Peptides against a protein of PDB entry 3OIQ. Designs and how they scored, part 165

Target 1, 212 residues: chain A of PDB entry 3OIQ
Amino acid sequence: KNRIFVSSSKDFEGYPSKAIVPVQFVALLTSIHLTETKCLLGFSNFERRGDQSQEDQYLIKLKFKDRGSERLARITISLLCQYFDIELPDLDSDSGASPTVILRDIHLERLCFSSCKALYVSKHGNYTLFLEDIKPLDLVSVISTISTKSTNSSKHSSSELISECDLNNSLVDIFNNLIEMNRDEKNRFKFVKLIHYDIELKKFVQDQQKVL

## One batch from the design tools (peptide; made by RFdiffusion4, then SolubleMPNN)

Design b1_p27_8_s2
Fold by OpenDDE base, seed 1:
Structure b1_p27_8_s2 (fold): chain B 212 residues (1-212), chain A 27 residues (1-27)
Amino acid sequence: as target 1 above (212 residues)
Amino acid sequence: SAEEEAKKKAEELEKRKKNFEKLLKEF
């Protein structure tokens, strides 16, 4: 089954009013919303949309209908938070209530690059994105991948519709958008405020800023 | 060139549209 690589969440505005379409995108994790009744993940590529909020451009729903799907959602959130070193509030509530996690603006402290597979499901012009799979991406690996783009125009075989080029282009676009946000004095995003801001990221940002 | 980048973005968008139309015919 062919999967569509999506570079903008605006692409969904042109999608059919009644369809099921497997999609893939890369974006930064911006929010987590886990309650007793739902699990949502927000992602963004920080594409400019005028004065609109740039967070949660991709709102992804996890299946949350039965104990099995709820458990899978909670495990998914836990594994993502462990990978990105996101502190979950210690939900040692002595009350047997399901842990409620509401995190926003995650990108202000951590760059959580994620490759997502989802199902676009539309009915009567409204759509929902359902998470199928998520792969967290290591920031050092993202930086190295962007920096090495100069040499491997190897024409590898035309059978997988998702080119490594599409992923890599979207990663560059995200970094360029973050650089623009960092330059904007009104924008809350600053690279120097990231918890994981190191010499490597500093150098990479400085080198990318010279090309823009 | 900004024009070459705009052309490349347009070609990529057209490729995505064709891939989408192809996918819709498989359903």
Scores: peptide ipSAE 0.024, ipTM 0.543, DockQ to the pose 0.031
Fold by OpenDDE base, seed 3:
Structure b1_p27_8_s2 (fold): chain B 212 residues (1-212), chain A 27 residues (1-27)
Amino acid sequence: as target 1 above (212 residues)
Amino acid sequence: SAEEEAKKKAEELEKRKKNFEKLLKEF
């Protein structure tokens, strides 16, 4: 199935007012909003948007219409949090209240890189992004992928499939935006405040900072 | 050069637009 790779959430402003378009993007997970009535995931590439929040640039809805879709949403959130070592408040409250999870600013503690497949759905000038699939990306694998691309300029494989180049370019853009945020004294984001900040990430950031 | 980077970005943007238009015709 043909799927559009999206590099900016601004691309959706140029999309048809009445369409269903399968899209794919890579971004950092910034928020989780799970309640009794809805499930939303916020993602960002931290693209500069003037006075607009750099968080939740991709607001993705999970289907939440029936017990089956609600269960799938809850399992999806649980698996993502397990993969990224995100502590969920104990969902096993003996109170028969549906577990509520509201997490914000996830990127301040953890770089949760995610490859998302979604449906862009528009009807009346407004659009909604529905999650179809999510693949969490390992940070070590992201760093290695960016670092190796600087040496392998020679594989123009002419496959019109979502180019390994588009993914890697978006990952580089995200890191460049994070480096700019880290340099800004007013910005809350700092690499040294990440729970998983190690020697490998430190070296990678220092090497990328020499190119910018 | 800054002009070569601007040209490369313009070519990439045009390629993305053509791919989007192709995809819209398949739906």
Scores: peptide ipSAE 0.022, ipTM 0.516, DockQ to the pose 0.030
Fold by OpenDDE base, seed 5:
Structure b1_p27_8_s2 (fold): chain B 212 residues (1-212), chain A 27 residues (1-27)
Amino acid sequence: as target 1 above (212 residues)
Amino acid sequence: SAEEEAKKKAEELEKRKKNFEKLLKEF
């Protein structure tokens, strides 16, 4: 089955009430929830949904049923946090208690762009997203990709089922949504409060603000 | 207030988590 690119988590409202659909999306990591029995990742593109919180629009489950799946979930979280410079407590503590990790509002400190592959699984009109794969995206690479009008991607890798156009549009939409949040005095999100806020990001945001 | 908005966001996040947990028990 071909993987479907998803631009909005609202697209799932139109999906079949009993199906398994491989999907792919790009979003910001907003939360990590690791307990003894569950592993969840929250993502958002910050699409406006009236008075609803823009956080955790994509709730993604990691398989967490046995020692093998638990280990894979912990390794996945460790590698993501290492890539984004997110401080975690030691997940390998000899204390026999599995460490609990609850991080929220990650986007207030770091822009953690992630390309996610997931399985949409629905039953009885309800659905769950299961993580299949995750690729963290470097912010400098994201900024460069948006800033360079796609001139000539003829010939790299028949393996990315994402249209370069769909990826770029989703990244632009996320930045536009963040710019709107930054302009809102009531919104907690501010670019200047990001730990990695630099001259490059500042210039990029200023240039995008002129188009909006 | 900013505190009420933070509380409302926390309650909505908790509602989403509970809904998701309910969804997970159906599978």
Scores: peptide ipSAE 0.020, ipTM 0.562, DockQ to the pose 0.043
Fold by OpenDDE base, seed 4:
Structure b1_p27_8_s2 (fold): chain B 212 residues (1-212), chain A 27 residues (1-27)
Amino acid sequence: as target 1 above (212 residues)
Amino acid sequence: SAEEEAKKKAEELEKRKKNFEKLLKEF
């Protein structure tokens, strides 16, 4: 079965009530929920959904059923957090208590762009997204990819059915949503609060906020 | 038509992209 690119988490409302569908999306990491019994990653494109929270639009489960899957989930979280420079408690502590990690609103401090491959699994009208693969995306690389006109990558094999256009469109939409959130006084998201934002950019946004 | 709607969506995406590229240049 071909993998489907998903531009909106609303697309799942139209999906079959009893299916397994391989999907891919790009989104910002918004939450990490690791407990003794569950591992969840929250992602969002910050698509406007009326009065609903824009966080955790994509709730992705990691398999967490046995010691092997639990270890893999912990390694996955550790590697993601290392890549995004997210401070975590030591997950490998020989203290027989598995550390609990509950992070929310990650996007308020760091833009953690991630390309996710998942399985949509539905049964009895409910669905679950299971993580298959995750690729963290560097912000500079994301910006460069958006800024470079798609002139002439006609040489990467037609075997990834996900058009570079779909990825780029989703990245642009995320940034536009963040800009709208930054302009909204009621929204907690502000670019100036991002840890990894350049000092010149922070100053510019602060100077614009003083003139408005 | 479905083609006209697809064209309109593509034009909207290009407009959004250009607006974003403009904002990046203003930064």
Scores: peptide ipSAE 0.000, ipTM 0.297, DockQ to the pose 0.024

Design b1_p27_8_s3
Fold by OpenDDE base, seed 3:
Structure b1_p27_8_s3 (fold): chain B 212 residues (1-212), chain A 27 residues (1-27)
Amino acid sequence: as target 1 above (212 residues)
Amino acid sequence: DEKKKEEEEKEKLEKRKKNLEELFKEF
């Protein structure tokens, strides 16, 4: 399947007013919104957009229209939260109501890198991104991938519609944006406030800060 | 060196634009 790699959610402003386009992006998970009627995931690359919020730049809808799609959405949320060690509010509400999960600002506590496949679906000039697939990325693997490419600029592999270069460039851009946010005294994001902040991440951030 | 980086970035942008245009021809 031909799939477009998206580096910015602004790219969708140039997309057709009536289309179904398979897309892929990498971003940080910023929000989870699961209710009785909808499931949404917010993602961001923290691209500066003037006065616009840097959270939820990619608002991804999970299909939530029948018991089967609702179950799949709940399983997807549970598996993502388990992978990223995100504490879900107790799903054991004794009230027979479907558990409501509303998490925001996830990036302030955890760097949840995710490779997302979605369908851009537009009609009448409005669009929706529907989740097709999600691959959580391990932070150590992300750091290792960025660090190894800084030394190996010499393999032109010119043959995948989604270049391993596009993924890595987007990961670098995200880290650069996070470094800028960390330097800004007005920004709530600080690397030292991450629950998983360790010596490896500290060293990586310090080394990237010298290149910027 | 800056001019060569700017040309490489422009070539990457043109490749992205071409891939986008090719994908829109399938729909």
Scores: peptide ipSAE 0.017, ipTM 0.472, DockQ to the pose 0.029
Fold by OpenDDE base, seed 1:
Structure b1_p27_8_s3 (fold): chain B 212 residues (1-212), chain A 27 residues (1-27)
Amino acid sequence: as target 1 above (212 residues)
Amino acid sequence: DEKKKEEEEKEKLEKRKKNLEELFKEF
């Protein structure tokens, strides 16, 4: 089954009103919403959408309908937060209330690059994206990948609908959008406010700014 | 060249549309 690489969440506006489509995208994690009844992940490429919020462009639903799916959702959230050094509010409230996690604007503190596989499911013109798989991407590996592939357009035709070029282009586009947000005085995003802001990221941003 | 980028983006969109149409023929 061919999986479609999505470079913009606007692509879904052109998708069929009744379909099931396996998709893949790369984006930054922007929000986590875990309640007793729902688990949602927000992602964004920070594409300019006029005056609309650039956050949560990809709203991904985790299955949360039975104890098995709920457990899988909680494990997925825990593993993502561990990988990105995201502090979860203490789930150890001795109140027998289901642990609620609501995090927003994650990108203001951490660049959480993620390769997501999802199932687009539409009915009556509305759609839902269901998470199938998530691969967190290390920022150093992302920077290295962008820096090294600017020189080698080797046409390796693997019969996969997802080219390494589509992944790299999406990563470059995200960084370009973040650079524009960093230059905007009205935008809350600033690279220097990231908890993991280091000399390597600083140098990469400075070098990327010379190409824009 | 802005025209070459626009043509590459259009070709990419048409390829995505075709791949979508092929996936929908299986359902």
Scores: peptide ipSAE 0.019, ipTM 0.496, DockQ to the pose 0.033
Fold by OpenDDE base, seed 4:
Structure b1_p27_8_s3 (fold): chain B 212 residues (1-212), chain A 27 residues (1-27)
Amino acid sequence: as target 1 above (212 residues)
Amino acid sequence: DEKKKEEEEKEKLEKRKKNLEELFKEF
């Protein structure tokens, strides 16, 4: 089954009321919701949706039904948080209560770029996205990828039916949306408030702001 | 320029919708 690249979470409004569709998207991690009974990841590309929250535009469920799936979900969260340097409470506390993790607005502190593979599953007009795979993206690599696209379409490595162009376009769109949010005085997002704000990111943002 | 960009986005969306509808005929 061919995997569909999704550039907007609005695309799902046009999807069938009864289907199972493998999808892929790139977005920023915005929230983590881990409880005793569920695991959810929120992602956003910060597309303007009128009065709708720009957060959690992609709500992804992790399978959380048995000890094996719960363990896999907890490991997935732990590894993502370790990769992005997100502080988590110890998930292995001997206190018999599985730790509840509720993180919101992750994008205000860290740009957690993620390439997600998911199953769109619809029934009776409602859908759920189930996580199949997640690849965290390094911010330096993302910046480099966007910066090099301005100068050379070097075609390297045909092995995923998802055009490297679609990924790179979505990364550009995310940064453009973040730049617009940064310019808005009412928006809480500011690049200078990111924990990892460095000279490279500063220069990149300044250079992109001149093109917009 | 904005109207042309909106029309190109709409055409891209329709083309994606059509490709999706073709993919859904296989399900």
Scores: peptide ipSAE 0.019, ipTM 0.501, DockQ to the pose 0.035
Fold by OpenDDE base, seed 2:
Structure b1_p27_8_s3 (fold): chain B 212 residues (1-212), chain A 27 residues (1-27)
Amino acid sequence: as target 1 above (212 residues)
Amino acid sequence: DEKKKEEEEKEKLEKRKKNLEELFKEF
């Protein structure tokens, strides 16, 4: 079964009103919504959509129906937060209440690049994206991958149905969108406000800004 | 350069459309 690489969440407007499609995309983590009854991850590539919020363009649902799926969702959130150095609020563990995590605007403090595998499931014109797999991407590795014109990766195993070119193009598009947001005085996003803003990221952004 | 970029974008769009059509033939 071929997995579709999705470069825009607008692609789903052309998808069938009744289908189950394995998809994959790369985007920035923008939100985490973990409650007693649901787990949602928001992602965005910051594609311009007029005056609409550029956050949560990809709303991904984790299965959250039984103790096993809830445990897997909580572990997934914990591992993602650990990988991206996202501080989870100390959920007062002394009340036997299920931990509730609501984080928004994650991209304003951290660039959390993630490669997501999901199931697009549509019914009656509505769709839901269900998480199948998530791979966090290291920012230094993302910068390195974009900076090295990878003209020669003919050697990744025939099991990843994603063109390395489609991934790299989407990473470039995300950075270009972030550069445009950084140039907009009305936009809250600024590279200099990122907690991990270093000399390497600064140089990379300056070099990409010369191409735009 | 612009024409080549438009042609590459059009080829990508056609390839995506074809992959979508092939996936939907299985349903």
Scores: peptide ipSAE 0.017, ipTM 0.476, DockQ to the pose 0.031

Design b1_p27_8_s4
Fold by OpenDDE base, seed 5:
Structure b1_p27_8_s4 (fold): chain B 212 residues (1-212), chain A 27 residues (1-27)
Amino acid sequence: as target 1 above (212 residues)
Amino acid sequence: MEEEKKKEEEEKLKKRKENFKKLLEEF
């Protein structure tokens, strides 16, 4: 079955009330919720939806049903946090309680771009997104990809039918939404408050602001 | 007609948030 690229979490409104659809999207990591009983990842593209919080527009479940799936979820969170330099609370509480991680508003400190593969599973008019795969994206690579209008198909052979165009358009849309949030005095998001706010990101944002 | 669509979208979004909250509470 072909994987569908999703540009907006609104696209799921048009999806069947009883289906299993493989999907892919790119978004910023906004939250991590790991407990004894569940593992959830929140993502957003910060698409405007009135005056409401733009966080967790994509809620992704990790399977968490047995010790094997729990271990895989915990390893996935650890590797994701290691890649983005996200400090996890010490997992080494000498109490045999499984470590709890509840992080919110991650995008206020770090731009954690992620390409996600998920299963859309709907039943009785409700849906759930189950994580199949996650690829963290390097911010410098994201900036370079947007800045270089890649008119040159360098055929890096990976057999995934995502238009490089769909990925790039979604990355541009995310940055445009962040620029609008940065301009809003009421919005908590500010580029200058990011831990990794450097001269390259500053220049990119300034250049993108002149085109908008 | 435009206000009715906006109200229907707000109600769909409210129902999504309530379903999200219920999905957090059912665990």
Scores: peptide ipSAE 0.017, ipTM 0.515, DockQ to the pose 0.152
Fold by OpenDDE base, seed 1:
Formats: structure tokens, C-alpha cells, sequence
Structure b1_p27_8_s4 (fold): chain B 212 residues (1-212), chain A 27 residues (1-27)
């Protein structure tokens, strides 16, 4: 069964009410919700949805049903936070309470680009996305990928049904949406407020703004 | 302008549903 590339979280409204479908998407990490009983990751492409929140368009569940799945979830969160330089509240509270992590609006401080593999599981018209794999993407590598592929539509055959075009188009769409949010005075998102805002990101945003 | 954008979004969503249905018929 081939994995389906998803360009929008609205696509799931067209998915079967009773299915199991392997999916892949690229999005920004927006939230982390780790409690004693649940682990959730929020992601967004910041696709406009009228007056609805653009945060958490992709709500991804990590399995959290036994000590092994709980450990895997905590390791996944730790590795993501280490990769993106996200400060976790000290997990070293000497209180034998399971560490609770609740982070929201991560995209306001850091652009955490992530390629996610998930399992769409639906029953009775409701669905859940379960994380299967996550690849964090480096921002410099994302900028380089967008900048170089504007010139080379070279057909290279790889037997993955996920075209390099689908990935690039999703990354471009995210940046375009962020540029629109940055231009909106009512939107909290501003590139200059990102902790990692540098000369390279500034130049890239200025060059993308000339194409829009 | 807002009604045109909404209609374009509904048409995009309809096309995505049709493409997904075709992909399921290939499985």
C-alpha cells in the first residue's frame, strides 16, 4: 500500500469514514501536549480557514497505552526539542510525577519544519492520525531546497509515489502563508520575532516577497 | 472577493475528494 502525500489537512474531510490509510505531510510544529495519559503533536501549514485558528491543523497522536509506547513518546519529544532548541520545562522534578509538557504557538518563536509519516485511522466518521515517523527539517536546508528547485524540473525517477515536487510545493505554500501572516497587523506571527531570525532568512523572505 | 475565495476552496476540496476516491479504487 503506497503512502499518500497530504498537502492540506482539509483532505481528511474527503477520506473514508472507515479506513486505515498511511499518509505523509510536511508542516510546522505548532504544539506539544505531553501528560500522564496522552501525547499529542500539533502541526500546521497555516492554510487559511476563514476565522478559524491556523494552529494545530494536523493533530497527531503518539501511542501512549503501555510503558514501552510512553517511553518512545517521551524520547520522540526529547529528540524533537533537542533538534529545534526547544526548552523543555525541567523533566528533573524530584517529584515522582510524570513530566507534563504543554507548549503552544511554537511557530511564533521557531520555524520547526517537519516531514511526518502518519496512519490515518477512521471509525464512524471520526478520524485519528497516529505518528509512524517524523523527520525534522533544517531551516537552511529548506531555504536551499526552495531556492535551487525554482530552476531544475529534472525528472529523476525514484519509485516513491511522493514526488519531490509535492514536498517543495508544500514548503513554498507554508512560506507564502507565513509571509501573508507577517503582513497582517492582526497576526501575532512576525519573522523578526523568531529566535533564529538571521540575515539568510531575512534575505530569503525578501526574495520570496518579490515573487508574491 | 471572499465568496469567490470560498467557492475556489470548495472546488479544490471537491477535486481532492475525487482524486482520493480514484486512488482508493486503484487499491
Amino acid sequence: as target 1 above (212 residues)
Amino acid sequence: MEEEKKKEEEEKLKKRKENFKKLLEEF
Scores: peptide ipSAE 0.116, ipTM 0.673, DockQ to the pose 0.039
Fold by OpenDDE base, seed 3:
Structure b1_p27_8_s4 (fold): chain B 212 residues (1-212), chain A 27 residues (1-27)
Amino acid sequence: as target 1 above (212 residues)
Amino acid sequence: MEEEKKKEEEEKLKKRKENFKKLLEEF
């Protein structure tokens, strides 16, 4: 099945009212909602949408309907949090209750770039995005990918080029949106408040700010 | 024209927040 790359969550407004469409996007993780009954991930590319919240533009549902799917969701959250160095509340609460994880505004402390594969499932004009696969992206690898493509427009096959160009364009757009948010005094996002703010990220942001 | 687009976007946001809230309540 051909997977559609999605650059904006607005694209879903034009999608069929009754469809199952495999989609892919890249975005920052903004929220985690894990309870006894549900698992949701919020993502954003911080596309400007007037005075709207730029968080949770992509709301991704994990299947959470049986012990097997619940376990898979919990493992997925644990692996993502481990990869991004997100502190989870201690899973060892002796209460026999499934630990509740509610994290919001993750992007204010950590840039958690993620390549997501999802199923767009619509019925009666409403849609849900179901997670199929998630690949966390290393920030150094994201920075290197954006920096190196300014110099090498030479030679790979036209079909792999489209998905790789779409990915890179979306990564550039995310950084540009974050730079605009960082310049806005009313926006809570600031690069200097990121836990992982280093000399490399500082230099990259300064170099990108000169191109904008 | 610009105010009408802003109002339509605010209504779309409200609907998305309500759908998010409902999705949080349906589990």
Scores: peptide ipSAE 0.016, ipTM 0.506, DockQ to the pose 0.157
Fold by OpenDDE base, seed 4:
Structure b1_p27_8_s4 (fold): chain B 212 residues (1-212), chain A 27 residues (1-27)
Amino acid sequence: as target 1 above (212 residues)
Amino acid sequence: MEEEKKKEEEEKLKKRKENFKKLLEEF
């Protein structure tokens, strides 16, 4: 089955009540929920949904049922946090209690862009997203990709173009949503509060704010 | 008419959140 690119987590409302669908999306990491019995990742594109929280629009389950899947989940979390420079408690502490990690509002401190591959699994009209693969995206690479798209509609090969265009459109939409959140005085999100806020990000945001 | 649609969407959302919570408890 071809993988479906998802631009909005609302798209899942139109999905079959009994299906397995491979999906892909890009979003910001917003939460990590690791306990002794479960691992969940929250992601958002910050799409405006009325009075709904803009957090955790994509809730992704990691398989966490046996020592092998638990280890894979812990390694996945560790590698993501190392990549995004997120401080975690030592997940391997010999202290007999598996460390519980509950991080929320990650996007308030760090823009953790992630390309996710997941399985949409539905039963009885409910669905779960299971993580298949995650690719962290470098913020400089994201900024460069958005900045270059404004100048070069160079046509290369129709099947790879759809996924790259969809990815790049979703990255633009995320930044536009973040700019709107930054302009809202009631919103906790501010670019200047990001730990990695630099001159490059500042300039990019200022230039995008003139186009919106 | 707009308030009834908003209420229907809010109920649909509440039911989805509850169903999602139940689906989180089953795993």
Scores: peptide ipSAE 0.021, ipTM 0.507, DockQ to the pose 0.153

